# Ledger of designs, part 15: peptides against a protein of PDB entry 3ESW

Target 1, 322 residues: chain A of PDB entry 3ESW
Amino acid sequence: NNIDFDSIAKMLLIKYKDFILSKFKKAAPVENIRFQNLVHTNQFAQGVLGQSQHLCTVYDNPSWHSIVLETLDLDLIYKNVDKEFAKDGHAEGENIYTDYLVKELLRYFKQDFFKWCNKPDCNHCGQNTSENMTPLGSQGPNGEESKFNCGTVEIYKCNRCGNITRFPRYNDPIKLLETRKGRCGEWCNLFTLILKSFGLDVRYVWNREDHVWCEYFSNFLNRWVHVDSCEQSFDQPYIYSINWNKKMSYCIAFGKDGVVDVSKRYILQNELPRDQIKEEDLKFLCQFITKRLRYSLNDDEIYQLACRDEQEQIELIRGKTQ

## One batch from the design tools (peptide; made by RFdiffusion4, then SolubleMPNN)

Design b2_p21_4_s4 (from b2_p21_4, 11 letters changed)
Fold by OpenDDE base, seed 3:
Structure b2_p21_4_s4 (fold): chain B 322 residues (1-322), chain A 21 residues (1-21)
Amino acid sequence: as target 1 above (322 residues)
Amino acid sequence: SRKKELEQIVKELLKKIKELE
């Protein structure tokens, strides 16, 4: 009468798999009604939906990936990755190589490739003239700027020569490969595309309190890893709440396979009121969008992603980065 | 009887998992 624990475990896993797969079937009419009502009545829900329609799919463009890889100094990048990987040895396995790659991409992007632009240089006076620039406000894009998904243009006057300099806030990441400058939005946008171009699993994280960053799924660590290109930061989710003492209410991650409330990973202290939506409605919204994003996936892919999601939820509840 | 008991345990566990989600 020995309890065959292996047989029981296998049976439990089969039943669990079937249960999980049942959740990812086509939405019931009642769920569709709830979703429609939520996005029509709640502005925050509309915002999350709108962002998901862009951020979950825009970076899955093979032509953009090719342009990125052709623009970056791949020889330098891989030389540095190989050098750091060789120092630590192969004891940790091949999956750690991608962590070294992401760390080098963070270094390369911040140190060699992209620039922070608080104020633009004067177009007339040349380089290192940003100190002479006075903001005049923002306006709409002109005909040329509009070609590169520009929503706003910041206008500056040079105190030295009196000329006007335009700083268009481009949302086209391919244009950012040319301009190589921006703030957190431009940094995160282009860096998300860069990581995606290496075939990595990446999410764009939106914070309601005017910051954005990435998450990378590390196969070595078997979890989502915080990545901030502006800070050259890898696996430091605490930097906002602890180091910056930033107050935050919502952090939402947008990826090709799902939308996830990751607030618990980043909001460790100084939590602002979460009053934009009911917690149950936000959970429902993220799950509903995630379900839609997975409609074309097969049962094995759905199950694997669901297991990953469950592990992430456990991590977020425990507050322990394992 | 054991199969039925095990099926019931699995159903209860699945219910608990759903509640934790």
Scores: peptide ipSAE 0.008, ipTM 0.428, DockQ to the pose 0.136; fails the geometry check
Fold by OpenDDE base, seed 5:
Structure b2_p21_4_s4 (fold): chain B 322 residues (1-322), chain A 21 residues (1-21)
Amino acid sequence: as target 1 above (322 residues)
Amino acid sequence: SRKKELEQIVKELLKKIKELE
């Protein structure tokens, strides 16, 4: 009996596709009840949900993408990308061009465009005066600052002239295109928008232990790639656990197509207790939110994303980032 | 477990699909 392995494989693929699609159907009443109970009873779950409602969709704004592209020195960026691609890219195929683009955007952003702000310069004394600034505390935004999604304003006094300088912590990434300064939050926020403006698949990664970064889906590498704008880092997920010896408990990635626990990619040692939520409940929560984000997608899109999700889960289990 | 066998079959199928692409 010549087992037509090809026919069996085709039938298995059809059944598998149907099975995958069935998982992304509208949530059953029991799942909705479980979800509601979880977000009402678990503070961490509520936090993840709240973040997903913002981070999964806020960067998908065509008007913002246009403003970004008009603001960046695209001629310089593409000149540098073309230069690096001409050295190595032709041998590796066209998909590697996007990796070179992301690497150049990291360089451009850190070296040419944005500034780290530990303390602001004195508004009166001018540039390079941050060393003279003493923190007085934080307060709410004024009427002007509140227009740009500002939650907190850090207040500093100059030790030389005695004047007060305000450092608004803006969450509006368009305002950050103007101010061009901040800490990890502002860096990651604007850089996420920049990557999105080039039509890339990007996730915002939130770490519970007060750090944030991006992931980019590389078509060349066929996986999610760690991207940290503050560090000008590409594909170095180990930098936090190994280089910084940072202790971490949770890393959650937020994208337009899903919410994923990516802790296994970044927490390689010195893991803190994961006591904020049951592992099964976190898995359920991320899957439930992901399902909701995909409700408007067609069957082929759902299937492609599900295949990508499975590959990522295999990667995360095997620890094969190299 | 039947689950591990299925996972292995799926992995092998995915590998074969990738080789056919």
Scores: peptide ipSAE 0.008, ipTM 0.451, DockQ to the pose 0.073
Fold by OpenDDE base, seed 4:
Structure b2_p21_4_s4 (fold): chain B 322 residues (1-322), chain A 21 residues (1-21)
Amino acid sequence: as target 1 above (322 residues)
Amino acid sequence: SRKKELEQIVKELLKKIKELE
């Protein structure tokens, strides 16, 4: 009997899809118990959960997207994108255009829009006076600062005029569109929102060793791409471990569709002890949160995301971007 | 039936895949 290989292949694909979809069904009671126990007993797990509750959803705000798009110089941005895109001989409609857009957004954000703030300028003395500022410590926000999700205010005294300048660490990215200054936290926060405002798939990457950046899913490259607004960096995941010789233990990516341990992408050398959680528990935690984030998705969406996840996991295991 | 046999093979393969994950 002629083996109908096509029929067998179709059957295999159906069964594989069903298998994948079965992983994203409602969590079993045992998984819920494991999750609850983990987040109640492990501080690192609590932190990851807490971050996921904010970072996975906060940027999916259409009102914020509109405000961002109204605030940015879109004419300049698209002019520059079109220029570079045309220069490289690409035709309109290619998926690579989005990569050019992200690269221009990195340029625009760092060069034209946002400022790095080690120390604020003196409110009294004016611009370029940060060198005269002495840190006095941090305090809680005042009534005005509290309106913009401010957890901490850094206090500085001007050595020249003696006046106090407040540097509120705003977590409201809309406020950051006004202030246009900060450190890695403010940079990454607002830049994540900017990328999301263009309809891009974006993740916020948290590094335990006090750095944060983004990942963008490139449809052209068909993978997650490292994006650091502070560094104007595109697809350079090695910069921390290799260029900075930074020691790191954990890098966790937070997106609307999942939480992923991306440490293997960024920790290429100088690995610090991963002693905050068992590897199996971290894997479970990320998968559990990811599963929760996908509960409302249809079977086709779940399957497509699962295929993407599988490709990413293969990439992370191989240590090579294919 | 051959179909049932193939379905069983697929199930076994899927179990093995799951164990490798």
Scores: peptide ipSAE 0.008, ipTM 0.410, DockQ to the pose 0.119
Fold by OpenDDE base, seed 2:
Structure b2_p21_4_s4 (fold): chain B 322 residues (1-322), chain A 21 residues (1-21)
Amino acid sequence: as target 1 above (322 residues)
Amino acid sequence: SRKKELEQIVKELLKKIKELE
């Protein structure tokens, strides 16, 4: 009896696809109750939900993408990408070209475009005067600053001239295209938008211990790749735990298609207590939000993303970031 | 053993599944 393995394989694929798709159907009433109870009773869960409502969708703005592309020196960027691509003798792939693009964007952003701002320069004394600035604290935005999604303004006094300089912490990434300065929050915010503007699959990674970065899905590497604009870092998830010896508890990735606990990728040592939420509740929360984000997708899109999710979970378990 | 045969069948099916994707 020649087992028609092809027929069996096709049947198994169909059944498997249906099974996977069944997980992404509309949430059952019991799941909705569990979700509501969790976000109502757990502050960390509420925070993750709140972040997802912003970070998962805010960067999917075509108007913003156009403004970004009009603002960047695309000729320089592509010239550099082409140059580096040619050096490595890779003739064969649009997929690897995108990795070179992300690496150049990291270079361009850090070296040519954006500035780190620990303290602002004095508005009166001019450039390179940040050393003369004393922090006075923080206050709410004024009427002009409020137009650019500003939650906090840091206030500095110049020790030389006595004038006050305001450093508004803008959350509007379009305003950041103008200001060209910030800390990890502003860097990651604008850089996430930049990557999205090139049509890339990007996630915003929030670390509970006051750092943020990106992940880019490399079609060449067929995985999510660590990207830190502040560090000009590509595929170095170990830098926080190992190089910085940073203690961390949670790393949560926020993308248009899902919310994922990526802590296992970045927390390699010095793990802090994960006491903010039960592990099963966090897993449920991320899955529930992910499910909601995918409600409008077709069955093929859902299936493809589910396959990607499973591959990522396998990667995270195996520790096979070569 | 029947188990090894089944394991081989599953491996072959998984390979074919991957080829169909």
Scores: peptide ipSAE 0.008, ipTM 0.415, DockQ to the pose 0.101

Design b2_p21_5_s1
Fold by OpenDDE base, seed 4:
Structure b2_p21_5_s1 (fold): chain B 322 residues (1-322), chain A 21 residues (1-21)
Amino acid sequence: as target 1 above (322 residues)
Amino acid sequence: MEEIDEKLIEKIKKELKEKYE
């Protein structure tokens, strides 16, 4: 009895596809009730939802992508990418080229484009005067600063000249193309947009313990890759838990196609209590939001993303980067 | 889509063969 393994496999695939697609159908009334109750009763859930409403969509702005590409030194970037790509003997057109691009963007962003700002330079005294700056506190944005989605402004006094320097914490990434300075928030915000502007699949990762970074989906590696613009880091998810010995409880990734608890990728030791939400509720929440984000996608897109999700979940469970 | 399907089919085939051969 020649078992037609091909026929069986095809049949199983069809059933599997149908099963996967069934999970992404419109939410049942019971799921909607559960979701509503969760976000109304759990502050962490509400926070995740609020972040998803912004972070999952804000970077999908073609006008912003154009502005970014017009602002960056693309000639330099591609020159460097091509140079490094050629050194390693790769053929043109390989998916690995994108990994080289992301690595160069990390280099370019940190070394050539953006600046870390613990304290601003004195507007009067000029460059390299941050050491003379004393924090006076924070205040609300003025009328000009408010145009650029500024939530707070840090105020500094120069110990040398006595002048006040304002450091607006802009959330408008286009404004950050001008200011070219900030902390982890500004870095990650603009860098996420930069990566998106190259047509890459990118997620914004929020850590509850006051850090943020990106993930890029590498077609070459066929997985989500840790990307931290502040650290010029590519594929080093361990840096926080191991190198920094950072204690963490939650890492949540926000992308156009979903919200994912990626804590297992980054929290390798020194785990803080995950007491903000029940694990089952967090899983439900992320799945529910992800489902909503995919409502407009076709069956093929849904299936492809579901396959990617499954691979990621396997990776996260096994603790092994494939 | 087709590429994913092919890979999955091959995976299923392999698993089936390993189980039943």
Scores: peptide ipSAE 0.038, ipTM 0.716, DockQ to the pose 0.709
Fold by OpenDDE base, seed 5:
Structure b2_p21_5_s1 (fold): chain B 322 residues (1-322), chain A 21 residues (1-21)
Amino acid sequence: as target 1 above (322 residues)
Amino acid sequence: MEEIDEKLIEKIKKELKEKYE
């Protein structure tokens, strides 16, 4: 009996689609109870929920996208992308153009647009005076700084002139288009918005051990790609564990369509104890939040995203990004 | 959607053949 593998595969696909769609229906009462109990009893879960409420939606602002596109040197960016794309001779198809765009945006952002600020320059002495700055501590924002979602202001004294310089840690990415300086938080925040402004699927990755970066979904590579604006890094998820020898416990990705534990992509060695939440509860939490984020999507959108989710999970299990 | 389905069908076929041939 020749096994009709084609018929079996088609039948399995139909059943799989139905199964996936069933998972994204309204949460059962028992799931809601479990979720509520988890976020009320587990601080880490509460933190993940709180971050998701902001990071999953804040960058989906058309007005902000317009401001970004008006601020960037698009002529320079596309000129450089076109040059790199022309070298490929179009052999790899149109989808590779987006990868070149992201790579150019990384270059442009780091080299031409944004600056790393370990310590600010003295407001009185001018440029290249950060070496003369002594930290005095941190304080709350003043009335002007508070307009730009500022939680903390670092205070510095100039050793040369004695004047005080304020370094507000702005969370408003539009303000960052003006200031054009910061640390990993400001870099990742604004760069996430920049990528979103080009219509890309982007996630914000939070690492518990005080680092943040992006992921971009490459249509060419058909997977989520590591993107770190601070490092001008594309598809180098190993840089933290291997190059930096960083110890890490959790990496969680936040996007408009889901929350995903991506720790396995980045934690390749020197894993810290994952003791903040039970693994089963973290998995449940991420799935539950993801389900909520997809409530307004149609069946086709849900199915497409579920296919991406499955592919990503397979990738994360196999440990092969190639 | 159809293109995704075709790719998935081919993947499923391959996995089934590898498991049962």
Scores: peptide ipSAE 0.034, ipTM 0.669, DockQ to the pose 0.747
Fold by OpenDDE base, seed 3:
Structure b2_p21_5_s1 (fold): chain B 322 residues (1-322), chain A 21 residues (1-21)
Amino acid sequence: as target 1 above (322 residues)
Amino acid sequence: MEEIDEKLIEKIKKELKEKYE
């Protein structure tokens, strides 16, 4: 009796789809209670929720995408992408072209567009005067700075002229297109928006130990790829734990379609205690927020994203990113 | 969707064949 493997496989796929879709149904009352209790009793959970409310949606702004694309040197970017794409003998691969685009955007952003600002230049003395700047502390934004979602302003005194220079820590990425300077926060914020402006699937990764970066979903590699604009790094998740010997406890990725604990991708050694929340509660929290973010999606979209999630979870368990 | 489904079907087919053939 010739086993109809095709029929069996199709039947299994249908059952699997139904099973996956069942997980994304409306939250049960008990799940809502658990969620509410968790975010009210656990500060880390409240922080993750608060970040998700901003980071999961803020970059999905078509008006911002237009402003970004109008500001960048697209001719230079695509010229370089086309050059590298052609050099590697890839003539027709649309999916791999996007990887080249992200690599060029990393180059362009770090080399041509944005500047690292450890200390600001003196507003009076001009360029290359940051060495003369002494930090005096931080204060709240003034009336002008407050227009650009500024939470904190770092204050510096020039040792040469004695004048005060303000370094506002803007959270408005459109303002960062003008200022073109910052630290990891400003870099990641604007670079996340840049990648989103090209229509890419991007997540913002928050590390509890004061670093932030991106992940890009590569259709060519069929996985989430580490992207750090500060380091001009593509697919090097090991740089923090191995190269920097950084100690870390949590890495949480925030995207339009979900919140994911990606700690296993980046914390390869020197793991700090994960004592801010129970592992089961963190898993529940991320799943619950993800479920809410997908509430308006159709069954096909839910299924596709769930398949992606499962592949990522398998990757994270196996520890094989390569 | 079709691409994911096709890949899953092919994977399932392969695993089934390896197990039962």
Scores: peptide ipSAE 0.030, ipTM 0.650, DockQ to the pose 0.686
Fold by OpenDDE base, seed 2:
Structure b2_p21_5_s1 (fold): chain B 322 residues (1-322), chain A 21 residues (1-21)
Amino acid sequence: as target 1 above (322 residues)
Amino acid sequence: MEEIDEKLIEKIKKELKEKYE
């Protein structure tokens, strides 16, 4: 009996697809109850949900993408990308070109566009006066600052002139295109939008231990790639655990198509206790949110994303990003 | 999609052959 392996494989593929798709159908009542109970009883879960409601969708704004592209020096960016691409002589086509683009965007953003702001310059004394600034604390935004999704304003007094300088922590990335300064939050926020504006699949990675960065999906590498705008870092997930010797407990990635615990990619040593939520509940939470984010997708899109998710999970288990 | 399906089919075929040949 010549086993028609082709027919069997096709049949198995159909069944496998159906099985995968079944996981992304509308949540059962029991899952909804579990979810509601989890977010109402666990503060960490509530936080993850709250972040997902913002971070998973906020960057999918075509108007913002246009403003970004109009603001950046695209001629310089593409000139540099073309130069580096030509230099390395890779015949790998458009997929590798995107990696060069992201690398140039990292360079451009850090070197030419955005500034790190530990302390603001004195508004009265002018540039290079941050050394004279003493923090007085934080307060709520004023009426003008509130227009730009400002949650807090850091207040500084100039030791030289005695004047007060406000450093509003804007969450509006369009305002950040104007101010062009901030800390890791502002850097990551605007850089996430920048990457999205180039049509890339991007995730915002939140670390519980007060750092944030991006991931983008490289079609060339066929995986999620670590991207830190603050560090001008591409594909260096180890920098936090190894280079900084940072202690971390949770890294959660937020994208339009899902929420993923990516802790295993970044927490290579010095792991802090993961005591904020049960591992099973975190897994459930991320899956549940991901499922909700995919409700409007067709079966093909769901299947493709599920395949990507599976590959990522395999990668995270194997630790093979070295 | 077709490419993923083809790769998966080939993988399944390989695994089936290895198991039953």
Scores: peptide ipSAE 0.034, ipTM 0.675, DockQ to the pose 0.714

